# Designs tried in a protein design run: peptides against a protein of PDB entry 2XVC. Part 12

Target 1, 50 residues: chain A of PDB entry 2XVC
Amino acid sequence: ITERELLDYIVNNGGFLDIEHFSKVYGVEKQEVVKLLEALKNKGLIAVES

## One batch from the design tools (peptide; made by RFdiffusion4, then SolubleMPNN)

Design b1_p12_7_s1 (from b1_p12_7 with T2D H5K)
Fold by OpenDDE base, seed 3:
Structure b1_p12_7_s1 (fold): chain B 50 residues (1-50), chain A 12 residues (1-12)
Amino acid sequence: as target 1 above (50 residues)
Amino acid sequence: SDKLKIKVLKPY
């Protein structure tokens, strides 16, 4: 999964992301999801509210 | 919990 694909997922999911659920459903390692989130955050594309 | 609420600042 790419950064853009993850961002699109987040947008389409109302801003919610369950890392455990996402990992299980899409077969992406949790650490990879976190890595992508960190990249998005560092680029100023997202902010984590919770 | 692994559930996060994310604010999207600049969507593609």
Scores: peptide ipSAE 0.714, ipTM 0.902, DockQ to the pose 0.815
Fold by OpenDDE base, seed 4:
Structure b1_p12_7_s1 (fold): chain B 50 residues (1-50), chain A 12 residues (1-12)
Amino acid sequence: as target 1 above (50 residues)
Amino acid sequence: SDKLKIKVLKPY
């Protein structure tokens, strides 16, 4: 999965992301999801609220 | 929890 694909998912999901659920559904390692989130954050594309 | 609320600042 790419950064753009993850961002699109977040947008389409109203900003909510359940990492465990996402990992199980899409077959992506949890650490990979976290890596992508950190990249998005570092680029100023997202902010984690809670 | 693994459930996060994310603010999208700059969507593609």
Scores: peptide ipSAE 0.712, ipTM 0.901, DockQ to the pose 0.815
Fold by OpenDDE base, seed 5:
Structure b1_p12_7_s1 (fold): chain B 50 residues (1-50), chain A 12 residues (1-12)
Amino acid sequence: as target 1 above (50 residues)
Amino acid sequence: SDKLKIKVLKPY
């Protein structure tokens, strides 16, 4: 999965992301999802609220 | 849980 694909997913879900669920459905390691989120955050594309 | 709330600042 790419950063863009993850961002689009988040947008389409109203900003909600369940890492456990996403990992199971899309076959992406939880650690990989976190790394993508960190990249998005560092680029100023997202802010993680809770 | 692993459920996060994310604010999208600059969407594609």
Scores: peptide ipSAE 0.715, ipTM 0.902, DockQ to the pose 0.789
Fold by OpenDDE base, seed 1:
Parts: sequence; C-alpha cells; structure tokens
Structure b1_p12_7_s1 (fold): chain B 50 residues (1-50), chain A 12 residues (1-12)
Amino acid sequence: as target 1 above (50 residues)
Amino acid sequence: SDKLKIKVLKPY
C-alpha cells in the first residue's frame, strides 16, 4: 500500500484507522502501517488525535 | 485493537 492509498482509506473512514484491523484485512504489517503514518505526518498531511 | 483518530490536514 502507498501513502496515498492509506490516506484515502483514512479519509473514507472518517479519519479512523484501526492498525490491528487494517493489518489483518489488508495483509500489511503493523510496522509498515506505522511507517506510512509517520511519513504522512512528517509531510504535514495528517495529525494523530488519539 | 490499535484504533486511532487521524485529522487529515492536506488531502490529495
């Protein structure tokens, strides 16, 4: 999954992301999801609220 | 679960 695809997923889910669920459903390792989130955050595209 | 709430600041 790409950064853009993850961002689109987040948008489509109203900003909610369950990393455990996402990992299981899409077969992406949790650490990879976190890596993508960090990239999005570092680019100023997202802020994590909880 | 690892449930997060994320604010999208600059959408594509």
Scores: peptide ipSAE 0.714, ipTM 0.902, DockQ to the pose 0.763

Design b1_p12_7_s2 (from b1_p12_7 with T2D K3R H5K)
Fold by OpenDDE base, seed 5:
Structure b1_p12_7_s2 (fold): chain B 50 residues (1-50), chain A 12 residues (1-12)
Amino acid sequence: as target 1 above (50 residues)
Amino acid sequence: SDRLKIKVLKPY
């Protein structure tokens, strides 16, 4: 999954992301999801609230 | 849990 695809998913999911659920459903390692989030954050595209 | 709330600052 790309950063853009993950961001689109987050937008379409009302800003919520369950990493464990996402990992199981889409077959992406949790570590990879975290790395993508970190990239999005570093680019100023997202902020993790909770 | 692994549930996060994310604020999208700049969507594609």
Scores: peptide ipSAE 0.712, ipTM 0.898, DockQ to the pose 0.800
Fold by OpenDDE base, seed 2:
Structure b1_p12_7_s2 (fold): chain B 50 residues (1-50), chain A 12 residues (1-12)
Amino acid sequence: as target 1 above (50 residues)
Amino acid sequence: SDRLKIKVLKPY
């Protein structure tokens, strides 16, 4: 999954992301999801609220 | 689960 795809998913999911669920459903390692989130955050594209 | 709330600042 790409950064853009993850961002689109987040937008379409109302801003919510369940990393454990996402990992199981999409077959992406939790560490990879976190890595993508960190990239999005570093680029100023997102902020994590919880 | 690891549930997060994300604020999207700059959408594609």
Scores: peptide ipSAE 0.712, ipTM 0.899, DockQ to the pose 0.764
Fold by OpenDDE base, seed 4:
Structure b1_p12_7_s2 (fold): chain B 50 residues (1-50), chain A 12 residues (1-12)
Amino acid sequence: as target 1 above (50 residues)
Amino acid sequence: SDRLKIKVLKPY
C-alpha cells in the first residue's frame, strides 16, 4: 500500500483509523501502517489527535 | 488502543 492510498482511506473513513482492523482487512503489517503514518506526519499531511 | 483519530491537513 502507498502513502496516498492510506491517506485516501483515512479521508474516506472520516479521519478514523483502526490499525488492527486495517491490518486484518487489507493484509498490511501493523508496522508498515505505522511507517506510512509517520511518513505522512513528517510531510505535514496529517496530525494524530490522540 | 489501535484506533486513531487523524486530522488530514493536506488531502490530495
Scores: peptide ipSAE 0.711, ipTM 0.897, DockQ to the pose 0.810
Fold by OpenDDE base, seed 1:
Structure b1_p12_7_s2 (fold): chain B 50 residues (1-50), chain A 12 residues (1-12)
Amino acid sequence: as target 1 above (50 residues)
Amino acid sequence: SDRLKIKVLKPY
């Protein structure tokens, strides 16, 4: 999954992301999801609220 | 679960 695809998913999911659920459904390692989130955050594209 | 709430600042 790409950064853009993850961002699109987040948008379409109302801003919510369940990393455990996402990992199981899409077959992406949790650490990879976190890596993508860190990239998005570092680029100023997202902020993690909770 | 690892549920996060994310604010999208600059959407594509």
Scores: peptide ipSAE 0.712, ipTM 0.899, DockQ to the pose 0.762

Design b1_p12_7_s3 (from b1_p12_7 with T2N H5K P11D)
Fold by OpenDDE base, seed 3:
Structure b1_p12_7_s3 (fold): chain B 50 residues (1-50), chain A 12 residues (1-12)
Amino acid sequence: as target 1 above (50 residues)
Amino acid sequence: SNKLKIKVLKDY
């Protein structure tokens, strides 16, 4: 999964992301999801509210 | 918790 695909998922999911659930459903390692989130955050595309 | 609330600030 790419950064853009993850961003699109987040948008379409109302801003919610369950990392554990996402990992299980999409077969992406949790650390990879976190890596993508950090990239999105560093680019100013997202802010984590919780 | 692994569940996060994320604010989308801008798009590509």
Scores: peptide ipSAE 0.697, ipTM 0.891, DockQ to the pose 0.883
Fold by OpenDDE base, seed 2:
Structure b1_p12_7_s3 (fold): chain B 50 residues (1-50), chain A 12 residues (1-12)
Amino acid sequence: as target 1 above (50 residues)
Amino acid sequence: SNKLKIKVLKDY
Protein backbone atom coordinates (compact mmCIF):
# COMPACT_ATOMS: atom_id res chain seq x y z
CA ILE B 1 0.00 0.00 0.00
CA THR B 2 1.19 3.50 -0.82
CA GLU B 3 1.06 6.63 1.27
CA ARG B 4 -1.57 8.05 -1.05
CA GLU B 5 -3.70 4.94 -0.74
CA LEU B 6 -3.51 5.06 3.04
CA LEU B 7 -4.35 8.75 3.05
CA ASP B 8 -7.34 8.11 0.81
CA TYR B 9 -8.47 5.33 3.12
CA ILE B 10 -8.25 7.62 6.13
CA VAL B 11 -10.26 10.32 4.37
CA ASN B 12 -12.88 7.87 3.21
CA ASN B 13 -13.08 6.40 6.71
CA GLY B 14 -13.91 9.72 8.32
CA GLY B 15 -10.42 10.18 9.68
CA PHE B 16 -10.49 6.98 11.71
CA LEU B 17 -7.91 4.23 11.48
CA ASP B 18 -7.75 1.02 13.48
CA ILE B 19 -4.22 -0.21 12.84
CA GLU B 20 -4.90 -3.74 14.06
CA HIS B 21 -8.02 -4.05 11.95
CA PHE B 22 -6.42 -2.47 8.91
CA SER B 23 -3.46 -4.79 9.17
CA LYS B 24 -5.65 -7.88 9.28
CA VAL B 25 -8.00 -6.80 6.51
CA TYR B 26 -5.43 -5.53 4.04
CA GLY B 27 -2.55 -7.82 4.89
CA VAL B 28 -0.19 -4.98 5.75
CA GLU B 29 2.16 -5.33 8.70
CA LYS B 30 1.26 -3.06 11.60
CA GLN B 31 4.74 -1.58 11.62
CA GLU B 32 4.38 -0.76 7.93
CA VAL B 33 1.12 1.06 8.60
CA VAL B 34 2.86 3.04 11.33
CA LYS B 35 5.73 3.90 9.00
CA LEU B 36 3.31 5.15 6.38
CA LEU B 37 1.56 7.27 9.00
CA GLU B 38 4.89 8.69 10.10
CA ALA B 39 5.70 9.57 6.51
CA LEU B 40 2.36 11.31 6.08
CA LYS B 41 2.91 13.19 9.32
CA ASN B 42 6.44 14.21 8.36
CA LYS B 43 5.10 15.65 5.11
CA GLY B 44 2.55 17.69 7.02
CA LEU B 45 -0.33 15.78 5.48
CA ILE B 46 -1.86 14.46 8.72
CA ALA B 47 -1.95 14.91 12.47
CA VAL B 48 -2.87 12.13 14.86
CA GLU B 49 -5.43 13.45 17.34
CA SER B 50 -6.19 10.38 19.44
CA SER A 1 -11.18 0.13 20.31
CA ASN A 2 -7.73 0.59 18.76
CA LYS A 3 -8.98 3.40 16.56
CA LEU A 4 -6.87 6.48 15.93
CA LYS A 5 -8.47 9.77 14.97
CA ILE A 6 -6.46 11.40 12.23
CA LYS A 7 -6.78 14.95 10.98
CA VAL A 8 -6.04 15.37 7.30
CA LEU A 9 -4.25 18.68 6.89
CA LYS A 10 -3.63 18.91 3.16
CA ASP A 11 -3.68 16.99 -0.08
CA TYR A 12 -0.85 15.89 -2.31
Scores: peptide ipSAE 0.697, ipTM 0.892, DockQ to the pose 0.736
Fold by OpenDDE base, seed 5:
Structure b1_p12_7_s3 (fold): chain B 50 residues (1-50), chain A 12 residues (1-12)
Amino acid sequence: as target 1 above (50 residues)
Amino acid sequence: SNKLKIKVLKDY
């Protein structure tokens, strides 16, 4: 999965992301999801609120 | 919970 695809998912999911659920459904390692989130955050595209 | 709340600040 790409950063853009993850961002689109987050947008379409109302800003919510369950990393464990996402990992199981899409077959992406949890640590990979976290790395993508970190990249999005570093680019100023997202802020993780809780 | 395991659910994160994420604010999208801008898009590509």
Scores: peptide ipSAE 0.697, ipTM 0.891, DockQ to the pose 0.793
Fold by OpenDDE base, seed 4:
Structure b1_p12_7_s3 (fold): chain B 50 residues (1-50), chain A 12 residues (1-12)
Amino acid sequence: as target 1 above (50 residues)
Amino acid sequence: SNKLKIKVLKDY
């Protein structure tokens, strides 16, 4: 999965992301999801609120 | 938990 695909998912999901759920559904390792989130954050595309 | 609330600041 790409950064853009994850960002699109977040947008379409109202800003909510359940990492464990996402991992199970899409077959992506949890550490990979976190890696992508860090990249998005470092680029100033997202902020984690909770 | 593993559930996060994320604010999207900008897009491509």
Scores: peptide ipSAE 0.699, ipTM 0.892, DockQ to the pose 0.850

Design b1_p12_8_s1
Fold by OpenDDE base, seed 1:
Structure b1_p12_8_s1 (fold): chain B 50 residues (1-50), chain A 12 residues (1-12)
Amino acid sequence: as target 1 above (50 residues)
Amino acid sequence: MKLKIKVLKEYP
């Protein structure tokens, strides 16, 4: 999955992301999801609220 | 882990 695809998923899911659920459904390692989130955050694209 | 994420700007 790309950063863009993850961002689109987040938008389409109302801003919610369950890392455990996402990992299981899409077959992406949890550490990879976190890596992508960190990249998005570092680029100023997202903020994690909770 | 369940997160609430705010999208701040469009993807470049």
Scores: peptide ipSAE 0.705, ipTM 0.902, DockQ to the pose 0.920
Fold by OpenDDE base, seed 5:
Structure b1_p12_8_s1 (fold): chain B 50 residues (1-50), chain A 12 residues (1-12)
Amino acid sequence: as target 1 above (50 residues)
Amino acid sequence: MKLKIKVLKEYP
């Protein structure tokens, strides 16, 4: 999955992301999801609220 | 882990 695809998913899901669920459904390692989130954050595209 | 994420802008 790309950063763009993950961002689109988050938007489409109302800003909510369950890393465990996402990993299972889309076959993406949890560590990879976290890495993508960090990249999005570093680019100023997202902020993690809780 | 469930996260709430604020999207600040569209992907470039």
Scores: peptide ipSAE 0.705, ipTM 0.902, DockQ to the pose 0.919
Fold by OpenDDE base, seed 4:
Structure b1_p12_8_s1 (fold): chain B 50 residues (1-50), chain A 12 residues (1-12)
Amino acid sequence: as target 1 above (50 residues)
Amino acid sequence: MKLKIKVLKEYP
């Protein structure tokens, strides 16, 4: 999965992301999801609210 | 882990 794909998912899911659920459904390792989120955050594309 | 995320801008 790419940064763009993850960002699009977040947008389309109302900003909510369940890392455990996402990992299971999409077959992406949890550490990879976290890595992508960190990249998005470092680029100023997202902020984690809770 | 469940997160709430704010999207700040379009993907470049």
Scores: peptide ipSAE 0.705, ipTM 0.902, DockQ to the pose 0.925
Fold by OpenDDE base, seed 3:
Structure b1_p12_8_s1 (fold): chain B 50 residues (1-50), chain A 12 residues (1-12)
Amino acid sequence: as target 1 above (50 residues)
Amino acid sequence: MKLKIKVLKEYP
């Protein structure tokens, strides 16, 4: 999965992301999801609220 | 882990 695809998912999911659920459904390692989130955050594209 | 994420801008 790309940063763009993850961002699109987040948008389409109302900003909610369950890393465990996402990993299982989309076959992406949890560590990869976290890495993509960190990249998005570092680019100023997202902020993690809670 | 469940997160709530604010989208700040569109992907370039």
Scores: peptide ipSAE 0.705, ipTM 0.902, DockQ to the pose 0.923

Design b1_p12_8_s2
Fold by OpenDDE base, seed 5:
Structure b1_p12_8_s2 (fold): chain B 50 residues (1-50), chain A 12 residues (1-12)
Amino acid sequence: as target 1 above (50 residues)
Amino acid sequence: MKLKIKVLKDYP
């Protein structure tokens, strides 16, 4: 999955992301999801609220 | 882990 695809998913899901669920459904390792989130945050595209 | 994420802008 790309950063763009993950961002689109988050937008379409109302800003909510369950990493465990996402990993299981889309077959992406949890650490990869976290790495993508870190990249998005570093680019100023997202902020993690809770 | 469930996260709430604020999207600040669209992907460039």
Scores: peptide ipSAE 0.702, ipTM 0.895, DockQ to the pose 0.921
Fold by OpenDDE base, seed 1:
Parts: structure tokens; sequence; C-alpha cells
Structure b1_p12_8_s2 (fold): chain B 50 residues (1-50), chain A 12 residues (1-12)
């Protein structure tokens, strides 16, 4: 999954992301999801609220 | 882990 695809997923899911659920459903390692989130955050594209 | 994420701007 790409950064753009993850961002689109987040938007389409109302801003919510369950890392465990996402990992299971999409077959993406949790550490990869976190890596993508950190990239998005570092680019100023997202902020993690909780 | 369940996160709430705010999208600040569109992806370039």
Amino acid sequence: as target 1 above (50 residues)
Amino acid sequence: MKLKIKVLKDYP
C-alpha cells in the first residue's frame, strides 16, 4: 500500500484507523502501517489526534 | 491500536 492509498482509506473511513484491523484485512504489516503514518505526518499531511 | 487522524491537506 502507498502513502496515498492509506491517506485515501483514512479519509473514506472518517479519519479513523484501526491498525490491527487494517493489518488483518489488507495484509499489511503493522510496522509498515506505522511507517506510512509517520511519513504522512512528517510531510504535514496528517495529525494523529488519539 | 485505534487512531483518530485529522487530514490536514491533500496528498501532493
Scores: peptide ipSAE 0.702, ipTM 0.897, DockQ to the pose 0.920
Fold by OpenDDE base, seed 4:
Structure b1_p12_8_s2 (fold): chain B 50 residues (1-50), chain A 12 residues (1-12)
Amino acid sequence: as target 1 above (50 residues)
Amino acid sequence: MKLKIKVLKDYP
């Protein structure tokens, strides 16, 4: 999965992301999801609110 | 882990 794909998912899911659920449904390792989130955050594309 | 994320800008 790409950064763009994850960002699109977040947008389309109202800003909510359940890492455990996402990992199971999309077959992406949890550590990979975290890596992508860190990349998005470092680029100033997202902020984690809670 | 459940997160709430604010999207700040579109992907470049």
Scores: peptide ipSAE 0.701, ipTM 0.897, DockQ to the pose 0.917
Fold by OpenDDE base, seed 3:
Structure b1_p12_8_s2 (fold): chain B 50 residues (1-50), chain A 12 residues (1-12)
Amino acid sequence: as target 1 above (50 residues)
Amino acid sequence: MKLKIKVLKDYP
């Protein structure tokens, strides 16, 4: 999965992301999801609220 | 882990 794909998923899911659920459904390692989130955050594209 | 994420801008 790419940063763009993850961002689109977040947008389409109302800003909610369950890392456990996402990992199971999409077959992406949890650490990879976190890595992508960190990249998005560092680029100023997202902020983690809760 | 469940997160609430604010999208600040579109992907470049």
Scores: peptide ipSAE 0.701, ipTM 0.896, DockQ to the pose 0.918

Design b1_p12_8_s3
Fold by OpenDDE base, seed 5:
Structure b1_p12_8_s3 (fold): chain B 50 residues (1-50), chain A 12 residues (1-12)
Amino acid sequence: as target 1 above (50 residues)
Amino acid sequence: MKLRIKVLKDYP
């Protein structure tokens, strides 16, 4: 999955992301999802809370 | 882990 695809998913999911669920459904390793989020954050595209 | 993500701008 690309950064763009992950961002689109988050938007379409109301701004919520369950890493465990996403990993299982889309077959993406949890550490890869975290890396993508870090990249999006570093680019100033997102802010993460929780 | 459930996260709340705030989208600040569109992907360039």
Scores: peptide ipSAE 0.700, ipTM 0.895, DockQ to the pose 0.957
Fold by OpenDDE base, seed 4:
Structure b1_p12_8_s3 (fold): chain B 50 residues (1-50), chain A 12 residues (1-12)
Amino acid sequence: as target 1 above (50 residues)
Amino acid sequence: MKLRIKVLKDYP
């Protein structure tokens, strides 16, 4: 999965992301999801609110 | 882990 794809998912999911659920459904390792989130955050594309 | 994400801008 790409950064763009994850960002699109977040938008389409109303800004919510369940890492455990996402990992199971899409077959992406949790550490990979976190890595992508950190990249998006470092680029100023997202902020984690909770 | 459940997160609430604010999208700040579109992907470049």
Scores: peptide ipSAE 0.700, ipTM 0.896, DockQ to the pose 0.922
Fold by OpenDDE base, seed 2:
Structure b1_p12_8_s3 (fold): chain B 50 residues (1-50), chain A 12 residues (1-12)
Amino acid sequence: as target 1 above (50 residues)
Amino acid sequence: MKLRIKVLKDYP
C-alpha cells in the first residue's frame, strides 16, 4: 500500500484508522501502517488526534 | 489501536 492509498482510506473512513483491523483486513503489517502514517505526518498531510 | 486522524490537505 502507498501513502496515497492509505490517505485515501483514512479520508473515506471518516478520519478513523484502526491499525489492528486494517492490518488484518488488508494484509499490511502494522509496522508498515505506522511507517506510512509517519510519512504522511512528516509531509504535513495529517495530524494524529488520538 | 484506533486512531483519529485529521486530514490537512490532499496528497501532493
Scores: peptide ipSAE 0.701, ipTM 0.896, DockQ to the pose 0.925
Fold by OpenDDE base, seed 1:
Structure b1_p12_8_s3 (fold): chain B 50 residues (1-50), chain A 12 residues (1-12)
Amino acid sequence: as target 1 above (50 residues)
Amino acid sequence: MKLRIKVLKDYP
């Protein structure tokens, strides 16, 4: 999964992301999801609110 | 872990 794909998922999911659910459904390691989120955050594309 | 994420700008 790419950063763009994850960002699109977040947008389409109303800004919510369940890491465990996402990992199970899409077969992406939790560590990879976190890595992508950190990249998006470091680029100023997202903020994690909870 | 359930997160609430704010999208600040479009992906470049």
Scores: peptide ipSAE 0.699, ipTM 0.895, DockQ to the pose 0.927

Design b1_p12_8_s4
Fold by OpenDDE base, seed 1:
Structure b1_p12_8_s4 (fold): chain B 50 residues (1-50), chain A 12 residues (1-12)
Amino acid sequence: as target 1 above (50 residues)
Amino acid sequence: MKLKIKVLAPYP
């Protein structure tokens, strides 16, 4: 999965992301999801609220 | 871990 795809998912999911669920459904390692989130955050595209 | 994310801008 790409940064863009993850961002699109977040948007389409109302801003909610369950990393455990996402990992299972999409077959993406939790570490990779976190890596992508960090990249999005560093680019100023997202803010993690919880 | 369940997160709430604020989207600040569209993907470039």
Scores: peptide ipSAE 0.753, ipTM 0.926, DockQ to the pose 0.920
Fold by OpenDDE base, seed 2:
Structure b1_p12_8_s4 (fold): chain B 50 residues (1-50), chain A 12 residues (1-12)
Amino acid sequence: as target 1 above (50 residues)
Amino acid sequence: MKLKIKVLAPYP
């Protein structure tokens, strides 16, 4: 999954992301999901609220 | 781990 696809998923999911669920459903390692989130955050595209 | 994420901008 790409950064863009993850961002789109987050938008479409109302801003919620369950990393465990996402990892299992999409077959992406949890560490990879976190890396994508960090990339989005570093680009100023997202902020993690909780 | 469940996160609530604020989207600040569209993807470039």
Scores: peptide ipSAE 0.753, ipTM 0.926, DockQ to the pose 0.905
Fold by OpenDDE base, seed 5:
Order: C-alpha cells, then structure tokens, then sequence
Structure b1_p12_8_s4 (fold): chain B 50 residues (1-50), chain A 12 residues (1-12)
C-alpha cells in the first residue's frame, strides 16, 4: 500500500483508522501502517487526534 | 489501536 492509498482510505473512512483491523483486512503489517502514517504526518498531511 | 485522524490536505 502507498501513502496515497492509505490517505484515501482514511478520508473515505471518516478519519478513523483501526491499525489492527486494517492490518488484518488488507494484509499490511502493523509496522508498515505506522510507517506510512508517520510519513503522512511528517508531510503535514494528517494529524493524529486520538 | 484505534485512531482518529484529521486530514489537513490532499495528497500532493
């Protein structure tokens, strides 16, 4: 999965992301999801609220 | 881990 694909997912999911659920459903390692989130955050594209 | 994420901008 790419950064863009993850961002699109977040948008389409109303801003909610369950890392455990996402990992299981999409077959992406949890550490990879976190890596992509950090990239999006560092680019100023997202902020983690909770 | 469940997160609430604010989207600040579209992907460049």
Amino acid sequence: as target 1 above (50 residues)
Amino acid sequence: MKLKIKVLAPYP
Scores: peptide ipSAE 0.752, ipTM 0.925, DockQ to the pose 0.912
Fold by OpenDDE base, seed 3:
Structure b1_p12_8_s4 (fold): chain B 50 residues (1-50), chain A 12 residues (1-12)
Amino acid sequence: as target 1 above (50 residues)
Amino acid sequence: MKLKIKVLAPYP
């Protein structure tokens, strides 16, 4: 999965992301999801609120 | 691990 795809998912899911669930559904390692989130955050595209 | 994420900008 790409940064773009993850961001689109977050948008379409109302900003909510369950990393455990996402990992199982999409077959992406949890560490990879976190890495993508960190990239999005570093680019100023997202903020993690809780 | 459930997160609430604010989207700040469209993807460039």
Scores: peptide ipSAE 0.752, ipTM 0.925, DockQ to the pose 0.909

## One batch from the design tools (peptide; made by RFdiffusion4, then SolubleMPNN)

Design b2_p13_1_s2 (from b2_p13_1, 5 letters changed)
Fold by OpenDDE base, seed 5:
Formats: sequence, structure tokens, C-alpha cells
Structure b2_p13_1_s2 (fold): chain B 50 residues (1-50), chain A 13 residues (1-13)
Amino acid sequence: as target 1 above (50 residues)
Amino acid sequence: ENKLKIKVLKEMP
């Protein structure tokens, strides 16, 4: 999965992301999801809340 | 809860 694909998913899901659920459904390792989120955050594209 | 709330700040260039 790419940064763009993850970002689009987040947008289409109202800004919510359940890493465990996403990992199970899309077959992406949790570590990879976190890596992508860190990249998006470092680029100033997203802010993680909660 | 385990669900994260993410704010999208800008469009991807």
C-alpha cells in the first residue's frame, strides 16, 4: 500500500483509522501502517489525534 | 478506544 492509498482511505473513512482492523482486512502489517502514518505526518499532511 | 482520529491538513502534492 502507498501513502496516497492510505491517505485516501482515511479521508473516505471520515478521518478514522483502526490499525488492527485495517491490518486484518487489507493484509498490511501493523508496522507498515505505522510507517506510512509517520511519513504522512512528517510531510505535514496529517495530524494524529487521541 | 483503539480507533485513531486523523485530521487531514492538506492534499498530497
Scores: peptide ipSAE 0.671, ipTM 0.880, DockQ to the pose 0.790
Fold by OpenDDE base, seed 1:
Structure b2_p13_1_s2 (fold): chain B 50 residues (1-50), chain A 13 residues (1-13)
Amino acid sequence: as target 1 above (50 residues)
Amino acid sequence: ENKLKIKVLKEMP
């Protein structure tokens, strides 16, 4: 999964992300999801509010 | 529930 795809998912999901659920549904390791989130955050694209 | 709330700040180039 790409950063773009994850970002699109987040947008389409109303800004919510359940990492555990996402990992299970899409077959992406949790640590990979976190890595992508950190990349998005470092690029100033997102802020995590929880 | 372990949902994160994420604010999208700008468009991805």
Scores: peptide ipSAE 0.672, ipTM 0.881, DockQ to the pose 0.768
Fold by OpenDDE base, seed 3:
Structure b2_p13_1_s2 (fold): chain B 50 residues (1-50), chain A 13 residues (1-13)
Amino acid sequence: as target 1 above (50 residues)
Amino acid sequence: ENKLKIKVLKEMP
């Protein structure tokens, strides 16, 4: 999965992301999801509010 | 809960 794909998922999901659920459904390791989130955050594209 | 709320700040170029 790419950063763009993850960002689009978040947008289309109303800004909500359950990492555990996402990992199970899409077969992506939780560590990889976190890595992508950190990249998005570092680029100023997202802020985590929870 | 384990659900994160994420604010999208801008479009990805």
Scores: peptide ipSAE 0.671, ipTM 0.881, DockQ to the pose 0.808
Fold by OpenDDE base, seed 4:
Structure b2_p13_1_s2 (fold): chain B 50 residues (1-50), chain A 13 residues (1-13)
Amino acid sequence: as target 1 above (50 residues)
Amino acid sequence: ENKLKIKVLKEMP
């Protein structure tokens, strides 16, 4: 999964992301999802609110 | 909650 794909998912999911659920459904390791989120945050593309 | 709320600040360039 790419940063763009994850960002698009978040947008299309109303801004919500359940990492555990996402990992199970899409077969992506949880640590990889976190890594992608950190990249998006560091680029100023997202802010985590909860 | 385990579900994160994420604010999208801008589109990817």
Scores: peptide ipSAE 0.672, ipTM 0.881, DockQ to the pose 0.833

Design b2_p13_1_s3 (from b2_p13_1 with T2N H5K P11D)
Fold by OpenDDE base, seed 5:
Structure b2_p13_1_s3 (fold): chain B 50 residues (1-50), chain A 13 residues (1-13)
Amino acid sequence: as target 1 above (50 residues)
Amino acid sequence: SNKLKIKVLKDYP
Protein backbone atom coordinates (compact mmCIF):
# COMPACT_ATOMS: atom_id res chain seq x y z
CA ILE B 1 0.00 0.00 0.00
CA THR B 2 1.16 3.54 -0.78
CA GLU B 3 0.97 6.72 1.28
CA ARG B 4 -1.65 8.05 -1.14
CA GLU B 5 -3.81 4.94 -0.80
CA LEU B 6 -3.66 5.09 2.99
CA LEU B 7 -4.53 8.79 3.00
CA ASP B 8 -7.51 8.16 0.71
CA TYR B 9 -8.71 5.40 3.02
CA ILE B 10 -8.48 7.70 6.04
CA VAL B 11 -10.42 10.46 4.25
CA ASN B 12 -13.12 8.07 3.09
CA ASN B 13 -13.40 6.64 6.61
CA GLY B 14 -14.11 10.01 8.20
CA GLY B 15 -10.60 10.36 9.60
CA PHE B 16 -10.71 7.14 11.61
CA LEU B 17 -8.16 4.35 11.37
CA ASP B 18 -8.15 1.12 13.34
CA ILE B 19 -4.64 -0.22 12.81
CA GLU B 20 -5.48 -3.76 13.95
CA HIS B 21 -8.57 -3.91 11.75
CA PHE B 22 -6.80 -2.40 8.75
CA SER B 23 -3.93 -4.86 9.09
CA LYS B 24 -6.29 -7.84 9.12
CA VAL B 25 -8.49 -6.67 6.25
CA TYR B 26 -5.80 -5.42 3.88
CA GLY B 27 -2.97 -7.76 4.82
CA VAL B 28 -0.59 -4.96 5.74
CA GLU B 29 1.76 -5.36 8.70
CA LYS B 30 1.02 -3.02 11.59
CA GLN B 31 4.62 -1.78 11.43
CA GLU B 32 4.10 -0.78 7.80
CA VAL B 33 0.92 1.13 8.64
CA VAL B 34 2.78 3.05 11.34
CA LYS B 35 5.64 3.76 8.92
CA LEU B 36 3.20 5.22 6.39
CA LEU B 37 1.49 7.33 9.05
CA GLU B 38 4.85 8.72 10.17
CA ALA B 39 5.65 9.64 6.58
CA LEU B 40 2.30 11.41 6.13
CA LYS B 41 2.80 13.27 9.41
CA ASN B 42 6.36 14.32 8.55
CA LYS B 43 5.09 15.74 5.25
CA GLY B 44 2.50 17.81 7.10
CA LEU B 45 -0.40 15.93 5.51
CA ILE B 46 -1.99 14.61 8.72
CA ALA B 47 -2.15 15.12 12.47
CA VAL B 48 -2.85 12.18 14.77
CA GLU B 49 -5.40 13.16 17.43
CA SER B 50 -5.74 9.91 19.39
CA SER A 1 -5.43 1.87 21.50
CA ASN A 2 -5.08 0.87 17.86
CA LYS A 3 -8.03 3.12 16.99
CA LEU A 4 -6.84 6.54 15.81
CA LYS A 5 -8.56 9.79 14.91
CA ILE A 6 -6.65 11.58 12.17
CA LYS A 7 -7.02 15.14 10.92
CA VAL A 8 -6.24 15.57 7.23
CA LEU A 9 -4.40 18.87 6.80
CA LYS A 10 -3.94 18.99 3.02
CA ASP A 11 -4.22 16.84 -0.07
CA TYR A 12 -1.41 14.55 -1.11
CA PRO A 13 1.05 16.33 -3.46
Scores: peptide ipSAE 0.672, ipTM 0.882, DockQ to the pose 0.916
Fold by OpenDDE base, seed 2:
Structure b2_p13_1_s3 (fold): chain B 50 residues (1-50), chain A 13 residues (1-13)
Amino acid sequence: as target 1 above (50 residues)
Amino acid sequence: SNKLKIKVLKDYP
């Protein structure tokens, strides 16, 4: 999964992301999801609120 | 919780 794809998912999911659920459904390792989130955050594209 | 709330700040470049 790409950063763009993850961002699109987050947008379409109302800004919510359950990492465990996402990992199970989409077959992406949890650490990979976290890596992508960190990249998005570092680029100023997202802020993690909770 | 494992569920995160994420604020999207801008479109992907």
Scores: peptide ipSAE 0.672, ipTM 0.880, DockQ to the pose 0.864
Fold by OpenDDE base, seed 3:
Structure b2_p13_1_s3 (fold): chain B 50 residues (1-50), chain A 13 residues (1-13)
Amino acid sequence: as target 1 above (50 residues)
Amino acid sequence: SNKLKIKVLKDYP
């Protein structure tokens, strides 16, 4: 999965992301999801609120 | 919890 795909997923889910659920559904390691989130955050594209 | 609330600040370039 790409950063763009993850961002689009987040947008389409109203800003909610369950890492455990996402990992199970899409077969992406939780560590990889976190890595992508950190990349998005570092680029100023997102802020994590919870 | 693994469930996060994320604020999207801008569209992807």
Scores: peptide ipSAE 0.673, ipTM 0.882, DockQ to the pose 0.908
Fold by OpenDDE base, seed 4:
Structure b2_p13_1_s3 (fold): chain B 50 residues (1-50), chain A 13 residues (1-13)
Amino acid sequence: as target 1 above (50 residues)
Amino acid sequence: SNKLKIKVLKDYP
């Protein structure tokens, strides 16, 4: 999964992301999801609110 | 479950 794909998922999911659920459904390691989120945050593309 | 609420600030470049 790419940063763009994860961002698109977040947008299409109303801004919600369940990392545990996402990992199981899409077969992506949780640490990889976190890595992608950190990249998006560092690029100023997202802010984590909760 | 590590459920997060995320604000999207801008589209991917």
Scores: peptide ipSAE 0.675, ipTM 0.883, DockQ to the pose 0.848

